# Designs tried in a protein design run: peptides against a protein of PDB entry 4LZF. Part 98

Target 1, 155 residues: chain A of PDB entry 4LZF
Amino acid sequence: GGRLVVFPNGTRKELSADGQTVKVMFFNGDVKHTMPDQRVIYYYAEAQTTHITYPDGMEVLQFPNNQTEKHFPDGRKEITFPDQTVKTLHPDGREESVLTDGTIIQLNPDGSKVIQFNTGQREIHTADFKRREYPDGTVKTVYSDGRQETQYPTG

## One batch from the design tools (peptide; made by RFdiffusion4, then SolubleMPNN)

Design b2_p18_8_s2 (from b2_p18_8, 11 letters changed)
Fold by OpenDDE base, seed 3:
Structure b2_p18_8_s2 (fold): chain B 155 residues (1-155), chain A 18 residues (1-18)
Amino acid sequence: as target 1 above (155 residues)
Amino acid sequence: LPSLEELKEREKKIEEEA
């Protein structure tokens, strides 16, 4: 059957009969599970945080405040905040936040910002202008020099 | 919240003492 090994420092190691599941309970309260699917689940007792490592290089952090972070092998990070906002940080420096109301906020590496409202309106912020696009095709632009322009839809 | 790097270092330290 399974085995239990108790070390002099108080660390305990439980092995399944087939050796595919290993649970280590460290002397400090940390716990490490090695699973048959090659996931490694580490619980940090002091931080009350769970860290899951997948064989493909994916890492997942679960924090005690209900925040979750996914670290993808390609360098992308996805943060689910306690309020359920999801923020994605891309390797190219682009950041995207999806709010619970469906609004999407994009921060681009060039410093521009795009807001896709749940109403279907879109707002674009650049160094040179702020632009509002409406579902009917109307576009209103306020330029940094004070000029204002309205482009009307064609019927 | 702790950083991923801090967590990995904690894991390493605890495993080395076991």
Scores: peptide ipSAE 0.339, ipTM 0.890, DockQ to the pose 0.951
Fold by OpenDDE base, seed 2:
Structure b2_p18_8_s2 (fold): chain B 155 residues (1-155), chain A 18 residues (1-18)
Amino acid sequence: as target 1 above (155 residues)
Amino acid sequence: LPSLEELKEREKKIEEEA
């Protein structure tokens, strides 16, 4: 059968009969589950936050405000905000936000920004210009010096 | 919200006190 160990400080440890599942209920209200698949699930009582560690090094945070964070072994982070916007932080410093309307915002390490609108329009921001690309092939560029250029699609 | 590092530190602390 399973085992229950009660420590003097109030911490309780439950072990399954096969020893593959362990539940520790700490005296402060935190809970740690070790699962047969080697996942470790830690619940922080004060923060009301769940932390899951996977054998491959993946880590997942679930916050009480419905925000979730995935920390990948390669250093990438993926944040799902309460509004369901998904932000990815890449190891190279690039950031990408996918909005619920399908808009994608990319922040590049060089400081440039690219917005892919759900309409099919694309906007590129650099140190030298802002450029709007339209689905019909029209491209409008506003340079930092105030010059404007329109490139029309070929017929 | 707490950082992952802060949470890991809290986990370590509470486990050491158990």
Scores: peptide ipSAE 0.327, ipTM 0.886, DockQ to the pose 0.935
Fold by OpenDDE base, seed 4:
Parts: structure tokens; sequence; C-alpha cells
Structure b2_p18_8_s2 (fold): chain B 155 residues (1-155), chain A 18 residues (1-18)
């Protein structure tokens, strides 16, 4: 059978019969589960947050506001916001947000920004210009000096 | 929201007290 250990401080430790599952209920209300698959699930009572660690180094946070964060072993971080926007932070400093409407916003390490609209239009922001690319091939550029340029599609 | 680092520190502290 399993075992239950009750500590003087009120912490309780439940051990499965095979010893592969451990549940610790801490005196402060935190809960830690060690699973047979080597996942560790920690619930922070005060923060009402669940933290899952995987043997490959993956970490998942589940917040009470329905935000989820995934911390990948490669250093990538993926945030799913309550509105279901997904933001990925890459180790190289690039950030990508995918909005629920399909719009993709990329922030590049050089400070440039690219917005891929769900309409097929793309907008590029750099230190020198803001450029809008249209599905028909038209490109409109507004430069930092106020100059505007339109490039028309071929064909 | 708390950071992962903050949460890890909390976990560590609570485990050390247990």
Amino acid sequence: as target 1 above (155 residues)
Amino acid sequence: LPSLEELKEREKKIEEEA
C-alpha cells in the first residue's frame, strides 16, 4: 500500500505503493506532484498558479487568469494570453505574436516590425520607413523624412 | 503575474521549510 507522512508543520506527503507517485501537500497550501513520467507539477496556492516541469527541461506555467507560458529547453518562450493571442519569444530576440484574427506581428532584434495582416497585406516598420505591401503587388512606403513612394505591381 | 524565477524561489523556500 501507499504511505502517508504527516509532518509537524502540517505538510503531508503521500507516496504510492510503487513509490513512483509522490504528492506533497505543503503547510501553506502548495501542492507538489511527482509523476511516474518524471513530470513535476507544483501548485502555488497564493499565486493560484500551476508549474509543470518535464524531464526534457520543458516548463509550463498556468496562471489563474488563463494565461499559459511554455518555456522550451531551447530558450524559446511561448505565452498564450487570456484572449488566446500567442506570443513567442525566441532566443535570438525575435518576438512573434499571432492574434486570434490571424494577424502575425513580428518584432525583430534590429528593432524592425513586420505585421502580416489577415487580409494578406504586410506592413514593415524600420527606423527608415513604414512600408505597406498589398496583395496585388502594390507597395507604399512612407520614409522617416516624410517622403512617400508607391511601387506598382507588374503585369 | 509572477515570473518563473519568482515562482521557483517560492517553491524552493517552501520545500526548505518542510
Scores: peptide ipSAE 0.320, ipTM 0.884, DockQ to the pose 0.936
Fold by OpenDDE base, seed 1:
Structure b2_p18_8_s2 (fold): chain B 155 residues (1-155), chain A 18 residues (1-18)
Amino acid sequence: as target 1 above (155 residues)
Amino acid sequence: LPSLEELKEREKKIEEEA
C-alpha cells in the first residue's frame, strides 16, 4: 500500500503504492502534487493560487480571480485576464492583446503600436505619424509635424 | 497578484522549512 509520513513540523507526505504520485501537505496549508505524468502541481494556500509545472518547462498559474498565466518554454507569456482579454508577451518585447470584441492591440519593440479594430479599421502609431486605415481603402495620416493627409481608395 | 518568481521563492522557502 501507500505510505504516510508525518514530520515534526506538521508537514505530511503521502506516497502512492506504485510510487508514481506524491502529495505533500505542508504545515502552512500549501500542497504539492507530483503526478505520474511528471507534472508538479503546487497550491499556495495563502494566495489561493495553483502553479503547475510541466516536464517540457511549461508553467501555468491559476489565480483566485480567474486570471491564468502561461509561461512557455520559449519565454513567451500568455495572460488570460478575468475579463477574458488575452495578452501575449513575446521574448522580443512584442506585446499583443486580444480583446473579447475581437480588437487586437500590438505593441512592437520599436515603440510602434497597431490597433486592429473589430470594425476592420486599423490604427498605426509610430514616432513619425498616427495613421488610420479604413476598410474602404481610405487612409488618414497625422504626421508629427502637424500635417494631415488623406489618401483616397483606388477603383 | 504575486509574480511567478515570488511564488517560486515561497515554494522554495516552505520546502526548505519542511
Scores: peptide ipSAE 0.337, ipTM 0.888, DockQ to the pose 0.936

Design b2_p18_8_s3 (from b2_p18_8, 8 letters changed)
Fold by OpenDDE base, seed 1:
Structure b2_p18_8_s3 (fold): chain B 155 residues (1-155), chain A 18 residues (1-18)
Amino acid sequence: as target 1 above (155 residues)
Amino acid sequence: LPSREELLKKKAETEAAA
């Protein structure tokens, strides 16, 4: 059978019969589950936050407001906001946001910005120009010197 | 919301006190 250990400070430790699952209920209300697959599920009672750590170094934070944060072993961070927007932060400084309507916003380390609209239009912002690409192949560019150029589809 | 670092610190403190 399983075992229950009760410590003087009020912490309780439950061990499964096979020893593969351990549940620690800390004196402060925090709970730690060690699972057979070696993932650790830690619940912060005060913060009402669940923190899952995986053997490969991945971490998942689930906040009480329905925000979820994934911390990948490569240093990438993915945030799912309560409104279901997903923001990815890359180790190189690149950021990508996917909105619920399918719009994608990319911020690049060089300061450039790319917006892929749900209409199929794309907008590119650089130090030298702002460019709008249309689904029909038309491209409109406004350069930093004030020059404007329209490129029409070929074919 | 608390940061990952703040949570990890709290976890360490809780586990050390247990």
Scores: peptide ipSAE 0.590, ipTM 0.943, DockQ to the pose 0.953
Fold by OpenDDE base, seed 5:
Structure b2_p18_8_s3 (fold): chain B 155 residues (1-155), chain A 18 residues (1-18)
Amino acid sequence: as target 1 above (155 residues)
Amino acid sequence: LPSREELLKKKAETEAAA
C-alpha cells in the first residue's frame, strides 16, 4: 500500500502504492507533487502560484491573476497575460507581443520596433525613421530630420 | 507578481527546512 510519513515540523509525505506519485505537504502550506511522468508540480501557498517543472527543463508558472509564464529550455519566455495577450521574450533580446485582435508588436535588439496591424498595414520604427507600409504597396516614411517620403506602388 | 527566481529561492528554503 501507500505510505504516509509525518515529520515533527508538520510536513507530510504521501507515497502512492506504486511509488510513482509523491505528494509533500510542507509545514508552510506549500505542496509538491512528483508525478509518474516526472513532472513536478509545486504550489506556493503564499504566492498562490503553481509551478510545473518538466524533465526537459520546461517550466510553467500559473499565477493567481490568471497570468501564465512558460520558461523554455532554450531561454525563451512566453507570457500569457490575463487579457490573453501573448508576449514572447527571446534569448537574443527580441520581444514579440501578439494581441487578441491579431496585431503583432515586435521589439528588436537594435531598438527598432515593428507593428504588424491586423489590417495588413505595418509600421516600422527605427532611429532614423518611422515608416508605414500599406497593403496596396504604398510606403510613407517620416525621417528623423522631418523629411517625408511617399513611395507609390509599382504597377 | 513574484519572479521565477524569487519563487525558486522560496522553494529551496522550504525544502531545506522540511
Scores: peptide ipSAE 0.587, ipTM 0.941, DockQ to the pose 0.942
Fold by OpenDDE base, seed 2:
Structure b2_p18_8_s3 (fold): chain B 155 residues (1-155), chain A 18 residues (1-18)
Amino acid sequence: as target 1 above (155 residues)
Amino acid sequence: LPSREELLKKKAETEAAA
């Protein structure tokens, strides 16, 4: 059978009969599950947050407000907000947000911004210009000096 | 919400005190 160890401070440790599953119930209400696949599930009682760590270095945080954060071994971070917006932070500093309506917002390390609208329009913001690309191929550019240019579809 | 680093710190403290 399994084994239960109770410590003087109230911490409890349960070991499965095969020894492959370990459950520690800490004195403060935190709970740690070590699984046969080496996944560790830690529950922070005060924060009501579940933190899963995988052997490959992947981590998943599940917050009580329904926010989920994935921390990838390569340094990438993916946040699923309560509204279901997904934001990805890349190691190079690039950030991408995917909104529920399909809009994609990209923030680049150089400060440029790209919005891919659900309408098929695309807007590019740089230090030198703001550009709107339309589904028909029309491109409108407003340069920093106030000059405006329209490129019409080819064909 | 607490940061990952804050949570990891709390985890370390809890595990050390157990």
Scores: peptide ipSAE 0.586, ipTM 0.942, DockQ to the pose 0.943
Fold by OpenDDE base, seed 3:
Structure b2_p18_8_s3 (fold): chain B 155 residues (1-155), chain A 18 residues (1-18)
Amino acid sequence: as target 1 above (155 residues)
Amino acid sequence: LPSREELLKKKAETEAAA
């Protein structure tokens, strides 16, 4: 059979009969499950947050507002917001947001911003200009000095 | 929402007091 250990402070430790699963119920209401696959599921009672850690270093945080954060071993962080927008923060400083309508917003380490609209249009923001690219090949640029340029498609 | 770092700190405190 399993084993139950009760500590004087109220913490309880439950071991499965096979010894593969350990459940610790802490005095403060936190719960820690160690699973046979070596993942650890920790529940923060006060924060109502679930924190899963994997042997490879992957971590998943599930917040009570339905936000999920994934922390990858390579340093990448992926946030799924309650509205289902997904934001990825890359180790190189690049950030990418994917909206539910398919729009992609990219913030680059050089300070530039690229928006790929679901219509196929693309907008590029730099220190020197704001550029709109259209599916037909038309490109409109507004420079920081106020100049505007239109490049028409060839063909 | 609490940060990952704040949560980890609380976890460490809880586990140390157990």
Scores: peptide ipSAE 0.584, ipTM 0.941, DockQ to the pose 0.955

Design b2_p18_8_s4 (from b2_p18_8, 8 letters changed)
Fold by OpenDDE base, seed 4:
Structure b2_p18_8_s4 (fold): chain B 155 residues (1-155), chain A 18 residues (1-18)
Amino acid sequence: as target 1 above (155 residues)
Amino acid sequence: LPSREELLKKLAETEAAA
């Protein structure tokens, strides 16, 4: 059968009969649950946060404010904010935010920013200019020196 | 919010104390 070990400090350790599941309930309310599939579920009582680690290196953090963070084995981090905005941080320094309205905001390692609006418009921000691209092919550029340029679509 | 590193550190401390 299973085993229950109770330590003097109040920590409790539950072992399944097959030995594949181990649940440690620490004296401070923290919980460490090792599952048969080798994932480990941590619950931090003070932070009220759940942390799941997978054998492939994947990690998931679930915060009490409904924020979720996924740490991928490739170094990518994906944050789902309480408002359901999803932000992805890439190992190369690129960041991408997908807003609930479909807008995509990309921050590039070179400091440039690209906004893909849900309207199909695209705005590119660089050190030298802000450029708005319209679905019809029109491109408007405002340069840092104040110059403005409009490029019209062909046809 | 606490960081991953902070949480893991706290857990390690808890495990050491248990």
Scores: peptide ipSAE 0.383, ipTM 0.887, DockQ to the pose 0.867
Fold by OpenDDE base, seed 3:
Structure b2_p18_8_s4 (fold): chain B 155 residues (1-155), chain A 18 residues (1-18)
Amino acid sequence: as target 1 above (155 residues)
Amino acid sequence: LPSREELLKKLAETEAAA
């Protein structure tokens, strides 16, 4: 059979009969659950947060406000906000936000910003200009010096 | 919201006290 160990401080440790499952219920209400597949599920009582670690290095945090964070072994971090916007932080410093309407906002390590609108238009922000690209091939550029240029599609 | 690092630190303290 399984075993139950009760410590003087109130912490309880449950061991399954096969020894593959271990559940520690700490005196403060925190829980650490080690599963047969080597996942470890942490529950932090005060923060009401669930933290799952996987043997491959993946980690998932679930917060009480419905925010979820995924920490990938490659260093990428993915945040799903309560409004269901998904923000990805890449190891190279690039950040990408995908809005619920399909709009994609990209922040690049060089400081440039790209917005891909759900309409097919794209806006590019650099130190030197703001550029709007239209589906028909028209490109409008406003330069930092105030110049404006329109490039018309060919065809 | 707490950070991953803060949570892990608290866990370590809890485990040490157990």
Scores: peptide ipSAE 0.380, ipTM 0.888, DockQ to the pose 0.877
Fold by OpenDDE base, seed 2:
Structure b2_p18_8_s4 (fold): chain B 155 residues (1-155), chain A 18 residues (1-18)
Amino acid sequence: as target 1 above (155 residues)
Amino acid sequence: LPSREELLKKLAETEAAA
């Protein structure tokens, strides 16, 4: 059968009969669950946060406010906010946010910004210009020196 | 919200005290 070890400080350790599942219930209410698939589930009682680590290096944090964070082995981080916005932080410094209305905002390491609107329009911000691309192929550019240029669709 | 690192640090402290 399984084993239960109770320590003087109140920490409890449960071992399954096969030894593949270990549950430690710490004196402070924290829980560490080691599963047969080698994932480890941490519950932090004070923070009311669940933290799952996978053997491939993937980690998932679930916060009490309904925010979820995924930490990928390659260093990428994906945050699902309570409002369901999804933000991805890439190892190269690029950040991408997908809003609930379908708008995508990209922040690039060089400081440039790209907004893909749900209307199909796209706006590009650089140090040199702000450019709006329209679904019909029209492109309007406002340069940092105040010059404006319209590029009409081909055909 | 606590960071991953903060949580892991707290866990390490808890495990050390257990």
Scores: peptide ipSAE 0.379, ipTM 0.887, DockQ to the pose 0.868
Fold by OpenDDE base, seed 5:
Structure b2_p18_8_s4 (fold): chain B 155 residues (1-155), chain A 18 residues (1-18)
Amino acid sequence: as target 1 above (155 residues)
Amino acid sequence: LPSREELLKKLAETEAAA
């Protein structure tokens, strides 16, 4: 059979008969649940947050506001916001947000920004210019010095 | 929202007190 250990402070530890599952219910309401697949499920009572760690190094945080965060072993972080926007933070500093309408916003380590609109247009922001690319191949650039350039599609 | 690090720190403190 399983075992139940009750500590003087009120912490309880439940062990399954096979020893593959361990559940610790701490005196403060926190819970640590070690599963047979080696994932560990933490529940933080005060924060009302669930935190799952996987043996491969993946971690998933589920917050009470419906935000979820995935922490990948490679250092990448993926945040799903309550509005279902997904933001990925890359180890190199690049950030990418995918909006529910399909718009993609990229922030690059060099400070440039790229918006890929769901219409197929793309807008590029750099220190030197702001550029709009259109599906037909037209490109309009406004440079930091005020110069404007339109590049018309070829053919 | 609390950070991963903050949560883990709190857990460690809780475990130490248990």
Scores: peptide ipSAE 0.380, ipTM 0.887, DockQ to the pose 0.863

## One batch from the design tools (peptide; made by RFdiffusion4, then SolubleMPNN)

Design b2_p19_3_s1 (from b2_p19_3, 12 letters changed)
Fold by OpenDDE base, seed 1:
Structure b2_p19_3_s1 (fold): chain B 155 residues (1-155), chain A 19 residues (1-19)
Amino acid sequence: as target 1 above (155 residues)
Amino acid sequence: MEEADKAIKEAEERAAKLR
């Protein structure tokens, strides 16, 4: 059968009969589960946060406000915000945010920014210019020196 | 006792990483 160990500090350790599941209940209300698949589930009682670690190095954080963070073994992080916006942080420093309306915001390591609007318009921000591309092929550029150019689609 | 103390220390260290 399973075993229950009660420590003098109030911490409890429960072992399954097969020994593959271990549950540690800390005196502060925190809980640590070690699962047969080697996943470790840690619950922080005060923060009401769940932290799952996988044997491949994947980590998942679940916050009480419904935010979820995934930390991938390759160093990529994916944050799902309470509003369901998904932000991906890449190891190279690139950041991508996907809004619920389909808008995509990309921050590049060189400091440039690209916004792909759900309307099909695209805005590019660089050190030298801001450029708006329209679905009809019109392109408006505002340069850092104040010059403005409009390129019209070739009919 | 030692196992419980290690587990508590681990919990505290993990909690600190979330702050």
Scores: peptide ipSAE 0.026, ipTM 0.654, DockQ to the pose 0.010
Fold by OpenDDE base, seed 2:
Structure b2_p19_3_s1 (fold): chain B 155 residues (1-155), chain A 19 residues (1-19)
Amino acid sequence: as target 1 above (155 residues)
Amino acid sequence: MEEADKAIKEAEERAAKLR
């Protein structure tokens, strides 16, 4: 059968019969689960935050405001905000936000920005211009010097 | 600092106080 150990400080340790599942309930309210798949689940009672660590180096954080963060072994981070917007931080410094309406916002390491609207329009921001691309093939560019250019689709 | 990194740091600090 399983085992329960109660320590003098109030900490409790539960072991499954096979020893593959361990639950530690700390005196401060924190909880640690070690699972058969070797993932470790920490619950921090004061912060009401769950932190899961996986054997491959993946980490998952769950916050009381319903935000979730995934830390991938390659250094990528994925943040799911309470509104279900997903922001990805890439190791190269690129950031991507996917809004619930399907809009995608990309921030590049060079400071450029690309917005893919749910309408199929695309907007590109660089140091030199802002460019709007329309689904019909029209492209409007506003340069930093105030010059404007419109490229019309071919017939 | 991202919220995750802050939370980890705070959690680690709390854990260190329990040692």
Scores: peptide ipSAE 0.027, ipTM 0.635, DockQ to the pose 0.012
Fold by OpenDDE base, seed 4:
Structure b2_p19_3_s1 (fold): chain B 155 residues (1-155), chain A 19 residues (1-19)
Amino acid sequence: as target 1 above (155 residues)
Amino acid sequence: MEEADKAIKEAEERAAKLR
């Protein structure tokens, strides 16, 4: 059978009969589960946050506001916001946000920003200009000096 | 990110105390 250990401070430790599952219920309401698959599930009662660690180094955080963060072993982070926007932080410093409307926002390590709108328009922000690309091939550029340029599609 | 980092840090600190 399983074992229950009750500590003087009120912490409880439950061991499965096979010893593969361990549940620690801390006196403060925190809970730690060690699972047969070697994942560890922490629940922080005060923060109402769940933190799962996997043996491969993956981590998953679940916040009370329904935000979820995944920390991948390669250093990538994926944040799912309450509004279901997904932001990916890449180890190279690139950030990508996918909005629920299908808009993609990319922040590059060089400080440039690319917005791919759901309309098929793309906007590129650099230190030197903002550029809007239209599905018809028109490109409008506004330079930092205030100059504007329009490139018309070839057709 | 700050909340995540705090949660991780607290997790690690608690895990260290259980060892």
Scores: peptide ipSAE 0.029, ipTM 0.659, DockQ to the pose 0.012; fails the geometry check
Fold by OpenDDE base, seed 3:
Structure b2_p19_3_s1 (fold): chain B 155 residues (1-155), chain A 19 residues (1-19)
Amino acid sequence: as target 1 above (155 residues)
Amino acid sequence: MEEADKAIKEAEERAAKLR
């Protein structure tokens, strides 16, 4: 059967009968679970944070404010904020935020920004211009030199 | 004793990695 080992410092180690599941309850309140799938779940009592490490190098952090962070082996990070906004940080420096209303905000490594509105409109910000694209094909551009241009859809 | 000390050391190392 399973066994419990109690150490003199108060740390407890629980072993499943097959030895594939190990739970260590540290004297400081931290808890470590080693699972049969080789996932390691560590709870930090002081920070009230859960850290899951997967065999492929993926990591998941769960914070007490309900924020969740996923760290992928390729260097990508995905943050789910308490308001359920999801922000993805790409290894190339691109950032993408998906808001709960369906709006997507992209920050590019060159400093440009693209907003895809839930209305189907798109706004592009560069060093040289701000451009609004409408679902009907109309495009309005305001250039940094003050020039304004409207391109109408071909009817 | 030895297993407890090893486990504590491992926990401390993990905590340091989070900081």
Scores: peptide ipSAE 0.028, ipTM 0.660, DockQ to the pose 0.010

Design b2_p19_3_s2 (from b2_p19_3, 9 letters changed)
Fold by OpenDDE base, seed 5:
Structure b2_p19_3_s2 (fold): chain B 155 residues (1-155), chain A 19 residues (1-19)
Amino acid sequence: as target 1 above (155 residues)
Amino acid sequence: MAEADAAIEEARAAAAARR
């Protein structure tokens, strides 16, 4: 059968009959589950946050505000915000945000920004210009010096 | 005893790491 150990500090440790599942209920209200698959589920009682660590080095954080963070072994992070926007932070410093309307915002390590609108328009921001690309193939560029250029579709 | 102390420290460290 399973085993329950009660420590003098009030911490409790439950072991499954097979010993593969361990539940520790800490005196502070934190709870740690070690699972047969070696994932560790830690609940922080004060923060009301769940932290799952996987044997491959992946981590998942679930916050009380319904934000979820995934930390991948490669250093990538994926944040799902309460509004369901998903932000990915890449190890190279690139950031991508996917909005609920389908708009994609990319921040590049060089400081450039690309917005792919759900309308099919694309906007590119660099130090030197802002460019708007339209679904019809029209491209409008406004340079930092105030010069404007329009490129018409090759029809 | 050793397991209890480790459990206390783990809880404390875990709580502290998030403050």
Scores: peptide ipSAE 0.041, ipTM 0.716, DockQ to the pose 0.010
Fold by OpenDDE base, seed 4:
Structure b2_p19_3_s2 (fold): chain B 155 residues (1-155), chain A 19 residues (1-19)
Amino acid sequence: as target 1 above (155 residues)
Amino acid sequence: MAEADAAIEEARAAAAARR
């Protein structure tokens, strides 16, 4: 059978009958679950935050505002914001945000930015210009010096 | 965004306190 250990400080430890599941209820209200698959689920009572660690190095943070963070073993981080925007931080320094409307915002390590709008338009921001690409093949460029150029599709 | 960053930092601080 399972067993319950109650410590003098009020912490409780529950062991499953097979010993594969361990639940520790700390005196401060924190809860730690060690699961048969070796994932550890830690709940911070004060912060109302859940932190899951996986044996492969994956980590998941769940915040009380419904923000979720995934820390992948490859160094990638994925943040799901309360508004359901998903931001991915890549180990190379690239950031990608996917908005709920389907807009994708990419921040590159060189400081350039690419916005792919849900309309199929794309906007490229560099140190030298802002460029808007349209689905019809029209390209409008505004250079940092204020010069503007329009490239028309070859029809 | 600032609140999200604060929440991350709080969680990190709390996680760092875990032994």
Scores: peptide ipSAE 0.026, ipTM 0.651, DockQ to the pose 0.015; fails the geometry check
Fold by OpenDDE base, seed 3:
Structure b2_p19_3_s2 (fold): chain B 155 residues (1-155), chain A 19 residues (1-19)
Amino acid sequence: as target 1 above (155 residues)
Amino acid sequence: MAEADAAIEEARAAAAARR
């Protein structure tokens, strides 16, 4: 049979009969489950947040607002917002956001920004210019000095 | 971010108070 240990502080520890599952119910309402696969599920009662840690170093946070964060062992973070936008933070400092309409926004470590629109248009922002690329091959550039150039497709 | 940090800090505090 399983075991129940009750500590003087009110914390309770339940052990499964096989010893593979451990449930700790803390005096503050927090709950910790250690699973047979070595996954640890921690519930923060006050914050209403679930934190899952995996043996490979992966972490998953689930917030009461339906935001989910994944922390990968390589240092990458993936945030799924309540609106289902997915933001990826890369270890190199690059950030990518994928919107629900398929638009991709990239922030580069050099401070440049690239927007790939779902229409096939692309917008590039640098310190020197803002450029719009169109599917027909037209390119419009507005330079930081206020000059504007239009490059027309050859054909 | 702020909610994540708060929850982790609380977890750490709760874990420290038991040790």
Scores: peptide ipSAE 0.042, ipTM 0.688, DockQ to the pose 0.011
Fold by OpenDDE base, seed 1:
Structure b2_p19_3_s2 (fold): chain B 155 residues (1-155), chain A 19 residues (1-19)
Amino acid sequence: as target 1 above (155 residues)
Amino acid sequence: MAEADAAIEEARAAAAARR
C-alpha cells in the first residue's frame, strides 16, 4: 500500500504503493508531484502557479490568470497570454507574436519588424524604410530620407 | 530530520527560483 510520512514541520510525503509517484505537501501549501514519467509538477500555493519540469528539460508554467509559458530545451520560449495571443521568443533574439485575429508580428534581431495583417497586407520596418505591401501587388515605401515610392502591379 | 530539512530546503529553493 501507499505510505504517508508526516514531518514535524507539517510537511507530508505520500508515496504510491509502487513508489513511482511521490506527492510532497509542504507546510507552506506548496505541492510537489513526482510522476512515473519523471515529470515534476510543482504548485506554488502563494502564487497559485503550476511549474512542470520534464526530463528533457522542457518546462511549463501555468499562471492563475490563465497565462502559460513553455520553456524549450533549445532556449525558445512560448507564451500563451490569457487572450490567446501566442508569443515566441527565439534564442537568436527573434520574437514572433500571433494574434487571435491572425495577425503575425515579427521582431528580428537586426531591429527590423514585419507585420503580416489578417487582411493580407504586410508592413516592413527597417532602418532605411517603412514599406506597406498590399494584396493587389501595390507596394508603398517611405524611406528614412522622407522620399516616398509607390510600385504598382505591372499587368 | 534530514528528509524534513531537505523538504524545507526544496520548497525554499523552488520558491527562490520562482522570484
Scores: peptide ipSAE 0.041, ipTM 0.716, DockQ to the pose 0.010

